# Peptides against a protein of PDB entry 8PQO, part 34

Target 1, 252 residues: chain A of PDB entry 8PQO
Amino acid sequence: VLLKEYRVILPVSVDEYQVGQLYSVAEASKNETGGGEGVEVLVNEPYEKDGEKGQYTHKIYHLQSKVPTFVRMLAPEGALNIHEKAWNAYPYCRTVITNEYMKEDFLIKIETWHKPDLGTQENVHKLEPEAWKHVEAVYIDIADRSQVLSKDYKAEEDPAKFKSIKTGRGPLGPNWKQELVNQKDCPYMCAYKLVTVKFKWWGLQNKVENFIHKQERRLFTNFHRQLFCWLDKWVDLTMDDIRRMEEETKRQ

## One batch from the design tools (peptide; aimed at target 1 F106 I110)

Design b1_p19_1_s1 (made by RFdiffusion4, then SolubleMPNN; from b1_p19_1, 10 letters changed)
Fold by OpenDDE base, seed 3:
Order: C-alpha cells, then sequence, then structure tokens
Structure b1_p19_1_s1 (fold): chain B 252 residues (1-252), chain A 19 residues (1-19)
C-alpha cells in the first residue's frame, strides 16, 4: 500500500472550484480517450452518511473495447471490468476504484477535501497517527513547468502565460503563492487529495503502485493547469448552469 | 472520466508485465 497526499493550491475559491471542476472534467473528457463507450452507470442517487450529504455514483468501465484484441482474448474474466464508486459531498469527495478480477488485491482510493487555505493543514483526512506517518505530502505547483511532461505541455494551458480577462488573475510567476498572500482580492484554496494505492501482487506491488501514483500526479497537474487556464470559460457559470449543461449533454 | 485514463494505463502496464 502506498499513500500520498497531493496538495494542489489554486488561486480560486472553494465555491468557484466546484463549478470549475465540473466544467473542466466535462471538457477534458471530450478531449481524451473518447466517449462513454463501455461505461455502465449502475447507481446515481443522493446519499446521506456520517453527516455527509451528496451524490453517490457506481459506474463500471468495460475496457474490452479499449485494449487490443489479443489482450481481450487473453484477459481473465473480470480483469477488464473496473468499478468506480464515488461519493460527491463537495467540498468532500471520495472515489474508490476496484477490479473484479483482482478483488481486494487492487484498490485506488482518492479522498479529497477542498479547503480555503494554502495547504497548511496536516492530516486533514484524520488518519490514525500510525497511518499518517507513512503518508508523503506532495505539493503540486500548477505554475511549475518542470512538473509537466513535454508531451503534455500546451502553451494555452500554461498558468505561467495565462491571464484571465474576467478576473485579472495570472499569469502565475515563480513566487505566485507567496505573492497571493498579499493580494487580498484574490481567493485561494487547496485541494487535499489523499490517494491510497494498493496492488498486492508479489514482485509487482511497488512498481505498479508507484506507477499509479505517477499517473495520478500527472493527471492532477495537467487537470488543474487546464482548470485555471479555462477560468474565463467557467467563472461566470453557476451550479445551475452546470447542471443544465450536464442535462443537455445527456440528451445528445 | 479522468480516472479511467489512469486505470487504463495501470491495467495496460499490468497486462504487459503479465503477458
Amino acid sequence: as target 1 above (252 residues)
Amino acid sequence: SLELEIVLGAVMKYLESSF
């Protein structure tokens, strides 16, 4: 098991981020591996649990069409079915990813708190001390070009170059976080993303767990760079606007 | 979702190592 807490500081408010995240997820999904082929939604309903109130979703991703034919033919039963269970009680979110074949030997859990701070809270997810001491805190700086792979880099998604017309935020220089403290009119937040990765297979555990974390970090970095650089596209939208857009998308 | 790409990458790497 490998745990890391990714802390993503953004020059947006927690309330703004709720809109921006939903917009950016929708936009990013359009630009990537394709549509909803192979995605089965089993559950999509409100939930109340332990003081949380939000939306619960259970999706199955059938990867048979996403892998080469020879992989599909050789894959064990259930190996290409990925279950995603998500509890969205913003500003708290939890996603659990499992695989039918691997069962308890495979787990990706992402728990996120969105806080109106600069990533200064320790153990925001309230882990036991023994567990918390094994968590690596990783700060993601969306303005740091060195954290972005060359193949992922796009100038139009570079926070160090972007200037928001609607808000005046950006570009983000090397010391933008320090300068933010002196900018009373610029909101900020931190997404505390505790990522738990378990891949219990002898000889492959460390390799796969580290790989998954590397991909998670890459994803979080690129996503939040996009989110910020798309600020002018979503900052004036309301949650009702987002909900309407989602419903319109479902009808197409 | 964005999570799918991560999982797909992990699964592909696992399969590549297994076959």
Scores: peptide ipSAE 0.053, ipTM 0.743, DockQ to the pose 0.082
OpenDDE base, seeds 1, 2, 4, 5: peptide ipSAE 0.045, 0.040, 0.047, 0.049; ipTM 0.738, 0.731, 0.738, 0.739; seed 4 fails the geometry check

Design b1_p19_1_s2 (made by RFdiffusion4, then SolubleMPNN; from b1_p19_1, 11 letters changed)
Fold by OpenDDE base, seed 5:
Structure b1_p19_1_s2 (fold): chain B 252 residues (1-252), chain A 19 residues (1-19)
Amino acid sequence: as target 1 above (252 residues)
Amino acid sequence: DLTLEIVLGAVLMYLKSSF
């Protein structure tokens, strides 16, 4: 098991981020070819548990059409079915990813707290002290080009070049996080994303767990760069606007 | 879901290499 806490600082408020995240997820999903193919929604309902109140979703991703024929033919039953269970109680979110074939031997859990700070809170997810000792804190700087793979880089999604017309935020210079504290009119927040990866196969555990973390980090980096650079597209939207957009998308 | 897309990519790479 490998745990890392990714801390993503953004020059937006927690309230703004709620809209921006939903918008950016929807936008990114539209940009992906074959979006929704092989996705089965089993559950989508409100929940209330342990003081949390939000929306629970259970989806199955059927990957049979996403893999080469030889993989599909050789894959054990259930190996190409990925289950995603998500609890969305913003500003807290939790996602659990499992596989039917691997059962207890595979787990990806992503727990996120969105806080109006600069990523300075320790153990925001309230892990046991012994568990927290083994968590690596990883700061993602959306303005740092060196954290972006060349193949992922787009100039229109570069926070170091982007200037928001509507808010005046950006571009983000090398010391933007330090300077942000002095800009009293600019809101900020941190997404604390605790990622737990378990891949319990002999000889492959560390390799696969580290690989998955690398991919998660890549995803978080690219997504939040997009979120910020799309600020002018979503900053004036309300949650009602987002809900309407989601309903319109479902009708198509 | 973006998080899933990357995870799926990782899983697919694993599956491809394992079979």
Scores: peptide ipSAE 0.042, ipTM 0.729, DockQ to the pose 0.083
OpenDDE base, seeds 1, 2, 3, 4: peptide ipSAE 0.036, 0.037, 0.036, 0.037; ipTM 0.713, 0.719, 0.713, 0.717

Design b1_p19_1_s3 (made by RFdiffusion4, then SolubleMPNN; from b1_p19_1, 13 letters changed)
Fold by OpenDDE base, seed 5:
Structure b1_p19_1_s3 (fold): chain B 252 residues (1-252), chain A 19 residues (1-19)
Amino acid sequence: as target 1 above (252 residues)
Amino acid sequence: DLELEIILGSVLKYLESSF
C-alpha cells in the first residue's frame, strides 16, 4: 500500500472550485477519446452517514472496447470491469476504484478535502498517527512548468501565461503563492487529495503502486492547470448552469 | 461522480501494462 497526499493550491475560492471542477471535468471528458460508452450506472442516490450528506454513485466501467484487441483477448474474466464508488459531499469527496478480477488485491482510493488555505494543514483527513507518518505530502504547483511533461504542455493551458479577463487573476509568477496572502481580493484554496493505492501482487506491488501514483499526479497537474486557464469560461456559471450542461451532454 | 473520467487514463495505462 502506498499513500500520498497531493496538495493543489489554486487562486480560486472553495465555492468557485465546485463549479470550475464540474465544468472542467465535462470539458476534459469531451476531449477524451472513447467518450462514456461502456459506463453502467448501478446506483445514484443521496446518502447520509456520520453527519456527511451528499450523493452516492456506483458505476461500472466496461473497458473491453477501450483496450487493444490483444489486451481484451488476454484479459481474465472481470479484469476489464472497473467499479467506481463515489461519495460526493462537497467540499469533501471520496472515490473508491476496484476491479472484479483483482478483488481485494487492488484498490485506488481518492479522498479530497477542499479547504480555504494554502495547503498548510497537516493530517486534514484525520488518519491515525501511525498511518499518517507513512504519507508523503506532495505539493503540486500549477505554475511550475517543470512539473509538466513536454508532451502534455500546451501554451493555452499555462497558468504562467494566462490572464483572466473576468477576474484579473494571473499570470502566475514564480512566487504567486506567497503573493496571494497579500492580495486581499484574490481568493485561494487547497485541494488535499489523499490517494491510497494498493496492488497486492507478488513482485509487482511497488512498481505498479508507484506507477499509478505517477499517473495520478500527472492527471491532477494537467487538470488543475486547465481548470485555472478556463476560469473565464466557468467563473460566471451557476450550479444550475452546470446541471443543464450535464443533461445536454447525456443526450448526446 | 465524474471523477473516474479524469483518472480513467491511469487505469487504462495500468491495464495495458499488466498484459
Scores: peptide ipSAE 0.070, ipTM 0.737, DockQ to the pose 0.077
OpenDDE base, seeds 1, 2, 3, 4: peptide ipSAE 0.060, 0.055, 0.054, 0.060; ipTM 0.737, 0.725, 0.727, 0.734; seed 4 fails the geometry check

Design b1_p19_1_s4 (made by RFdiffusion4, then SolubleMPNN; from b1_p19_1, 12 letters changed)
Fold by OpenDDE base, seed 5:
Structure b1_p19_1_s4 (fold): chain B 252 residues (1-252), chain A 19 residues (1-19)
Amino acid sequence: as target 1 above (252 residues)
Amino acid sequence: DITIEIVLGAILMYLKSSF
């Protein structure tokens, strides 16, 4: 098991981020080939548990059409069915990803707290001390080009170049986080993403767990760069606007 | 929440490398 806490600082408020995240997820999903194809929604209902109140979803992603032919041919039954269980109680979220074939031998858990700070809280997820000491804290800087792979880089998604017309935020210079503290009119937040990766195969555990973390970091980096650079597209939207957009998408 | 829509790339890379 390998745990890392990714801390993503953004020049947006916690309330703004709720809209921006939903918008950006929807947009990113549309940009992927076959958005919604092979998705089976098993459960979508309100939940109340341990003081949390939110929306619970259970989805199965059938990936047979989205993997190379050789993978599909070699994959055992159930290996290309990914289960996603999500508890959305914003500003807290939890997602658990499992695989039918791997069963208990594979787990990706992502627990996120969204806080109106600069990523300064320790153990925001309230882990036991023994568990917390094994968690690596990783800061993602959305303005740092060196954290972006060349193949992922797009100038229109570069926070160091983008300036929001609607809010005046950006571009983000090398010291933007330090300057943000002095800019009283600019809201900020941190997404604390505790990622737990479990891969129980002899001889491959550490390699695969590290690989998955590397990919998660890449995805979080790219996603939040997009979220910020799309600020003018979503900043004036309300949660009701998002809900309407989601309903319209479901009808198509 | 973090949906598979934004992590699909990681999962596909994992699956590809696992087989």
Scores: peptide ipSAE 0.054, ipTM 0.748, DockQ to the pose 0.078
OpenDDE base, seeds 1, 2, 3, 4: peptide ipSAE 0.058, 0.042, 0.043, 0.037; ipTM 0.752, 0.729, 0.740, 0.706; seed 1 fails the geometry check

Design b1_p19_2 (made by RFdiffusion4)
Pose (drawn by RFdiffusion4):
Structure b1_p19_2 (pose): chain A 252 residues (1-252), chain P 19 residues (1-19)
Amino acid sequence: as target 1 above (252 residues)
Amino acid sequence: SMERFFMMATITIVTYHLF
């Protein structure tokens, strides 16, 4: 099983990231026809354990209505049921994604620490030493064009071409992280996203784990580029504003 | 993400019918 820590250094604060991430998930999913239908909340409760106080959820995403009929007929029972178990104690969160048919043999776990630093901490997740020694640290720079697939590139989602009206932050150059250390004002943070991918069937552990990690890097990059370029849309929101927008979207 | 869910479902279904 392969583990990688993706470090996403951002010119926002940890407080700002919480609101921005919630807004961005909802906004990026605003054009998807077929969003919300088929989402099932099995469990939604508070939890507390040794310093980590938060909210636990168990949700199922039924994909039967979103795939062609032959896919629904051919799919082994439960293969189209995606389970997501989430522990949200921001600035820490853990999510576990499984498939009902694959049980625990296909698993994607993301454990994230959101810290007010420039991604300089080592083993921020406090792994056992030997296990930590086998974790590759992968840095995601949202200003670096070379880290974006050409088919994914959108000028309107390019931090190198965006300046915030409300904050004046951006555009981001190759030295933006250096200018953060030399700066006393603009906030910054790093999301330490430790990703574990497990695929235990058919001897395809390496191929699937690698494919999933490459797709997770692509997604983390594109998502956080979008997040920064949308700074004017969400930077003035509070958590109460987010919860209100959630209830609003709940009516339908 | 919805894309991730579709990737997981595709991997599960396609590999079940191949193997």

Design b1_p19_2_s1 (made by RFdiffusion4, then SolubleMPNN; from b1_p19_2, 11 letters changed)
Fold by OpenDDE base, seed 5:
Structure b1_p19_2_s1 (fold): chain B 252 residues (1-252), chain A 19 residues (1-19)
Amino acid sequence: as target 1 above (252 residues)
Amino acid sequence: SMELYFLIANLTINNYLKY
């Protein structure tokens, strides 16, 4: 098991981020080929547990069409079915990813708290001390180009070049986080993303767990760079606007 | 693929608000 807490600091409010995240996911999904293909929604309902109120979703990702034919032919039954259970209680979210074939030998859990701070809180997910001492805190700086793979880099998605016309935020220089503290008119937040990866196959555990974390970090970095650089597209949208956009996308 | 990880990690976010 490998645990890392990714801390993504953004010059947006927690409330703004809720809209921006949904917009950016929708926009990014449009750019990906076959985004909705092979996704089965089993459950989508409100939940209440231990004072937490939100939306629960259970989805199955059928990956048969997403893998090479030889992989599909050789894959054991259930190996290409990924289950995603999500509890969305913004500003808290939890996602649990499992596989039918691997059962208890595979787990990806992503727990996110969105807080109006600069990533300074320790153990925001309230782990036991013994567990917390094994968590690596990883800061993602969306302005740091060195954290972006050359193949992923786009100038139009570079926070160090982008300036929001609507809000005046950006561009983000090397010391943007320190400068932000002195700007009372610019909101900020941190997404604390505790990622737990378990791959309990002998000889492959460390390799696969580290690989998954590398992909998650890459994803979080690129996504939040997009989210910020698309600020002018979503900052004036309401949650009702987002809901309408989602319904329109489902009909297409 | 990166697209797969992106899909898995982010599609969960496209859920309805708290009621």
Scores: peptide ipSAE 0.055, ipTM 0.743, DockQ to the pose 0.038
OpenDDE base, seeds 1, 2, 3, 4: peptide ipSAE 0.032, 0.045, 0.047, 0.051; ipTM 0.698, 0.736, 0.738, 0.745; seeds 2, 3 fail the geometry check

Design b1_p19_2_s2 (made by RFdiffusion4, then SolubleMPNN; from b1_p19_2, 12 letters changed)
Fold by OpenDDE base, seed 4:
Structure b1_p19_2_s2 (fold): chain B 252 residues (1-252), chain A 19 residues (1-19)
Amino acid sequence: as target 1 above (252 residues)
Amino acid sequence: SMELYFTLANLTVNNYLKY
């Protein structure tokens, strides 16, 4: 098991982020080939548990059509079905990813708190001390080009180049986080993303767990760079606007 | 690729208002 807490600082408010995230998810999904293909929604309902209220979703990703034929033919039953269970209670979110074939031997859990701070809180997810000492805190700086793979880099999604016309935010220089505290009119937040990865197959555990973390980090980095650089597209939208857009998309 | 699968999975997560 490998745990890392990714901390993504953004020059947006927690309330703004809610809109921006939904917009950016939708936009990024449109840009991905095969987005939504093979996705089965089993459950989509409100939930209430231990004072937490939100939306629960259970999705199955059927990957049979997305892998080479020889892989599909050799894959054990259930190996190409990925289950995603999500509890969405913004500003808190939890996602659990499992596989039918691997069962207890595979787990990806992503728990996120969105806080109006600069990523300074320790153990925001309230882990036991013994567990917390094994968590690596990883800061993602959306302005740091060195954290972006060359193949992922796009100038139009570079926070170090982007200037928001609507808000005046950006471009983000090397010391943008330090300068932010002196900018009274610029909100900020941190997304604390605790990622738990378990892959119990002997001989492959460390390699696969590290690989998955690398991919998650890459995803978080690119996504939040996009989110910020798309600020002018979503900052004036409301949650109602987002919901309307989602419904319109479903009808197409 | 596996990278795409994880990307798509994370992109399907929607946040809702806390009731």
Scores: peptide ipSAE 0.050, ipTM 0.736, DockQ to the pose 0.038
OpenDDE base, seeds 1, 2, 3, 5: peptide ipSAE 0.033, 0.032, 0.032, 0.028; ipTM 0.717, 0.715, 0.719, 0.672; seed 1 fails the geometry check

Design b1_p19_2_s3 (made by RFdiffusion4, then SolubleMPNN; from b1_p19_2, 14 letters changed)
Fold by OpenDDE base, seed 4:
Structure b1_p19_2_s3 (fold): chain B 252 residues (1-252), chain A 19 residues (1-19)
Amino acid sequence: as target 1 above (252 residues)
Amino acid sequence: SLELYKTIFFLTVTNYLLY
């Protein structure tokens, strides 16, 4: 098991981020080839548990059409079905990813707190001390081009070049986080993303767990760069606007 | 082989979920 806490600081408020996240997820999904194909929604309902209120979703990703024929032919039953269970109680979110074949041998858990700070809170997810001491804190700087793979880099998604017309935020220079503290009118937040990766197959555990973390970090970096650079597209939207857009998309 | 399947499966799953 490998745990890392990714801390993504953004020059947006927690409330703004809720809109921006939903917008950016929708926009990113449109840009992905084969989006929605092979996705089965089993559950989508409100939940209330231990004072946490939110939306629960259970999705199955059927990967049979996404793998080579020989892999499909060799795959055991259930091996190409990925289950995603998500609890969205913003500003807290939890996602659990499992596979029918691997059972307890595979787990990706992503727990996120969105806090109105600069990533300074320790153990925001309230892990036991023994567990917390094994968590690596990883800061993602959306303005740092060196954290972006060349193949992922887009100039239009570069926070170091982008300036929001609507908010005046950006471009984000090398010291943008320090400068933000002195800007009374610019909100900020941190997404604390605790990622737990478990892959128990002998001989592959460390390699796969590290690889998954590398991919998660890549995803978080690119996503939040997009989220910020799309600020002018979503900052004036309401949650009702987002819901309407989602419903319109479902009808298509 | 099973090992090859495992490797390809993992790579495919991660790409599918993240991209």
Scores: peptide ipSAE 0.031, ipTM 0.690, DockQ to the pose 0.080
OpenDDE base, seeds 1, 2, 3, 5: peptide ipSAE 0.027, 0.031, 0.039, 0.032; ipTM 0.675, 0.697, 0.714, 0.703; seeds 3, 5 fail the geometry check

Design b1_p19_2_s4 (made by RFdiffusion4, then SolubleMPNN; from b1_p19_2, 9 letters changed)
Fold by OpenDDE base, seed 5:
Structure b1_p19_2_s4 (fold): chain B 252 residues (1-252), chain A 19 residues (1-19)
Amino acid sequence: as target 1 above (252 residues)
Amino acid sequence: SMELYFLLANLTINTYHKY
């Protein structure tokens, strides 16, 4: 088991992020071939647990058409069915990803707190001390080009070049995070993403767990660079606007 | 395969989509 807490600092408010995240997910999905193909929604209902109120979803991702032919041909039954259980109680979210074939031998859990700070809180997910001491804190700087793979880099998605016309935010210089403290007019937040990866196969555990973390970090980095650079597209939208956009996307 | 796990990681970006 490998645990890392990714801390993504953004020059947006927690309230803004709720809209921006949903918009950016929708926008990014439009650019992907196959959209919602192979996604089965089993459950989508409100929940209440231990004072936490939100929306619970259970989805199955059928990856048979998404993997190369040789993988599909060799994959055991159930190996290409991924279950995603999500508890969305913004500003808190939890996602648990499992696989039918691997059962308890595979787990990806992502727990996120969105806080109006600069990533300074320790153990925001309230882990036991013994567990917390094994968590690596990883800061993602969306302005740092060195954290972006060359193949992923796009100039139009570079926070160090972007200037928001609607808000005046950006471009983000090397010391942008420190400058936020002195700018009363610019909101900021941190997404604390505790990622737990379990791959309980002897000989491959560390390699696979590290690989998954590497991909998660890559995704978080690229996504939040996009989210910020798309600020002018979503900052004036309401949650109702987002819901309409999602409904329109489903009809296509 | 490593490619499969890459796909799994990409699914996490959709965790906040509402249906």
Scores: peptide ipSAE 0.035, ipTM 0.716, DockQ to the pose 0.053
OpenDDE base, seeds 1, 2, 3, 4: peptide ipSAE 0.034, 0.032, 0.034, 0.033; ipTM 0.710, 0.726, 0.717, 0.733; seed 4 fails the geometry check

Design b1_p19_3 (made by RFdiffusion4)
Pose (drawn by RFdiffusion4):
Structure b1_p19_3 (pose): chain A 252 residues (1-252), chain P 19 residues (1-19)
Amino acid sequence: as target 1 above (252 residues)
Amino acid sequence: SAVYDILVGAVMYYRETKY
């Protein structure tokens, strides 16, 4: 099983990231016809354990209505049921993604620490030493064009070409992280996203784990480029504003 | 092969739509 820590250094504060990430998930999914239908909340409750106080949820995403009929007929029972178990105690969160048919043999776990630093902490997740020694640290720079697939590139989602009206932040150059250390004002943070991918069937552990990690890096990059370029849309929102927009979207 | 594509694809589809 392969583990990688993706460190996403951002010119926002930790407080700002919480609002921005919630807004971005909802906004990026605004054009998807077929969003919200098929989402099932099994469990939604508070939890507390040894310093981590938060909200636990268990959700199921039924994909039967979103795939061709032959895929629904051919799919083994439960293969189209995606389970997500989430522990949200921001600035810490853990999500576990499984498939009902694969049980626990196909698992994607993301554990994230959101810290007000420049991604300089080591083993921020406090792994056992030997296990930590086998974790690759992968840095995601949202200003680096070379880290974006050409088919994914969009000028309107390029931090190198965006300046915030409300904050004046950006555009981001190759030295933006260096200018953060030399700066006393603009906030910054790093999301330490430790990703574990497990695929135990058919001896395809390595191939699937690598494919999933490459796709997770691509998604983390594109998502956070979008998040920064949307700074004017969400930076003035509070958490109460986010919860209100959630209830609003709940009516339908 | 088809079962494999469905299993991997379904999770991948979820990951893409999650973002």

Design b1_p19_3_s1 (made by RFdiffusion4, then SolubleMPNN; from b1_p19_3, 11 letters changed)
Fold by OpenDDE base, seed 4:
Structure b1_p19_3_s1 (fold): chain B 252 residues (1-252), chain A 19 residues (1-19)
Amino acid sequence: as target 1 above (252 residues)
Amino acid sequence: SLILDIILGSVLKYLESKF
């Protein structure tokens, strides 16, 4: 098991981020190959538990059509079905990813707290001390080009170049986080993303777990760069606007 | 749900590049 807490600082408020995240997910998904194909929604309902109120979703991603024929032919039953269970109680979110074949031998868990701070809170997910000792804190700087793969880099998604016309935020220079402290009019937040990866397969555990973390980090980096650079597209939207957009997308 | 749609897309892109 490999645990890392990714801390993504953004020059947006927690409330703004809720809209921006949903918008950016929708936009990003449109650009992904095979977006929505092979997705089965088993459950999509509100939940309330222990004072947490939100939306629960259970989805199955069927990957049979997404892999080469030889992989599909050799794959055991259930190996190409990925289950996602998600609890969205913003500002808290939890996603659990499992596989039918690997069962308890495979787990990706992503737990996120969105806090109005600069990533300074320790153990925001309230892990036991012994567990917390094994968590690596990883800061993602959306303005740091060195954290972006060349193949992922787009100038229009570079926070170091982008300036929001609507908010005046950006471009984000090398010391943008320190400068935020002095800018009373600029909100900020941190997404604390605790990622737990388990791949219990002899000889491959560490390799796969590290690989998955690398992909998650890459995803979080690119996503939040997009989120910020798309600020002018979503900052004036309401949650109702987002819901309407989602419904329109479902009809297409 | 929110995250996996993006993750799946990234995984699919990766798989497409390998196969």
Scores: peptide ipSAE 0.037, ipTM 0.715, DockQ to the pose 0.080
OpenDDE base, seeds 1, 2, 3, 5: peptide ipSAE 0.033, 0.048, 0.036, 0.033; ipTM 0.718, 0.726, 0.731, 0.709; seeds 1, 2 fail the geometry check

Design b1_p19_3_s2 (made by RFdiffusion4, then SolubleMPNN; from b1_p19_3, 13 letters changed)
Fold by OpenDDE base, seed 5:
Structure b1_p19_3_s2 (fold): chain B 252 residues (1-252), chain A 19 residues (1-19)
Amino acid sequence: as target 1 above (252 residues)
Amino acid sequence: DLTLEIILGSVLTYLERKF
């Protein structure tokens, strides 16, 4: 098992982020062929547990149509079915993903707290001390070009170049986080994303777990760069606007 | 292991779709 806490600092408020995240997810998904095809919703219900109140979803992503034919032909039963269990209680979220074939031998858990700070809180997820001491804290700087792979880089998604017309935020220079503290009118937050990766196949555990973390870091970096650079597209939207957009997307 | 590669590929496909 390998745990890392990714701390993504953004010049947006916790409330803004809720809209921006949903918008950015929706926008990113539009570029994917097939959209929501192959998604089976098993459960979608409210939940209350240990003072946490939100929406619980269980979805199966059937990825057979998303892979080449030769992969589909060689894939054992269940290997292309991803189960996603999500507890959405913003500003707290938890997602657990498993593979139907791997069962208990594979798990990715992503627990996120969205806090109005600069990523300075330790053990925000309240792990036991013994567990917390093994967690690597990884700071993602969305303005740092060196954290972005060349193949992922887009100038229109570069926070170091972007200037929000609607909010005046950006571009983000090398010391943007420190400068943010001095700007009373600019909100900021940190997404504390505790990622747990478990892969129980002996001899491959460390390799696979590290690989998945590398991919998660890459995805978090790119996603939040997009989120910020799309600020003018979503900052004036309400949650109701987002809900309407999601409904319209489902109908297409 | 081909099965592992398939599974990892599917996971990556999922993750890229999610983010």
Scores: peptide ipSAE 0.376, ipTM 0.904, DockQ to the pose 0.800
OpenDDE base, seeds 1, 2, 3, 4: peptide ipSAE 0.036, 0.324, 0.036, 0.362; ipTM 0.718, 0.883, 0.718, 0.898; seed 4 fails the geometry check

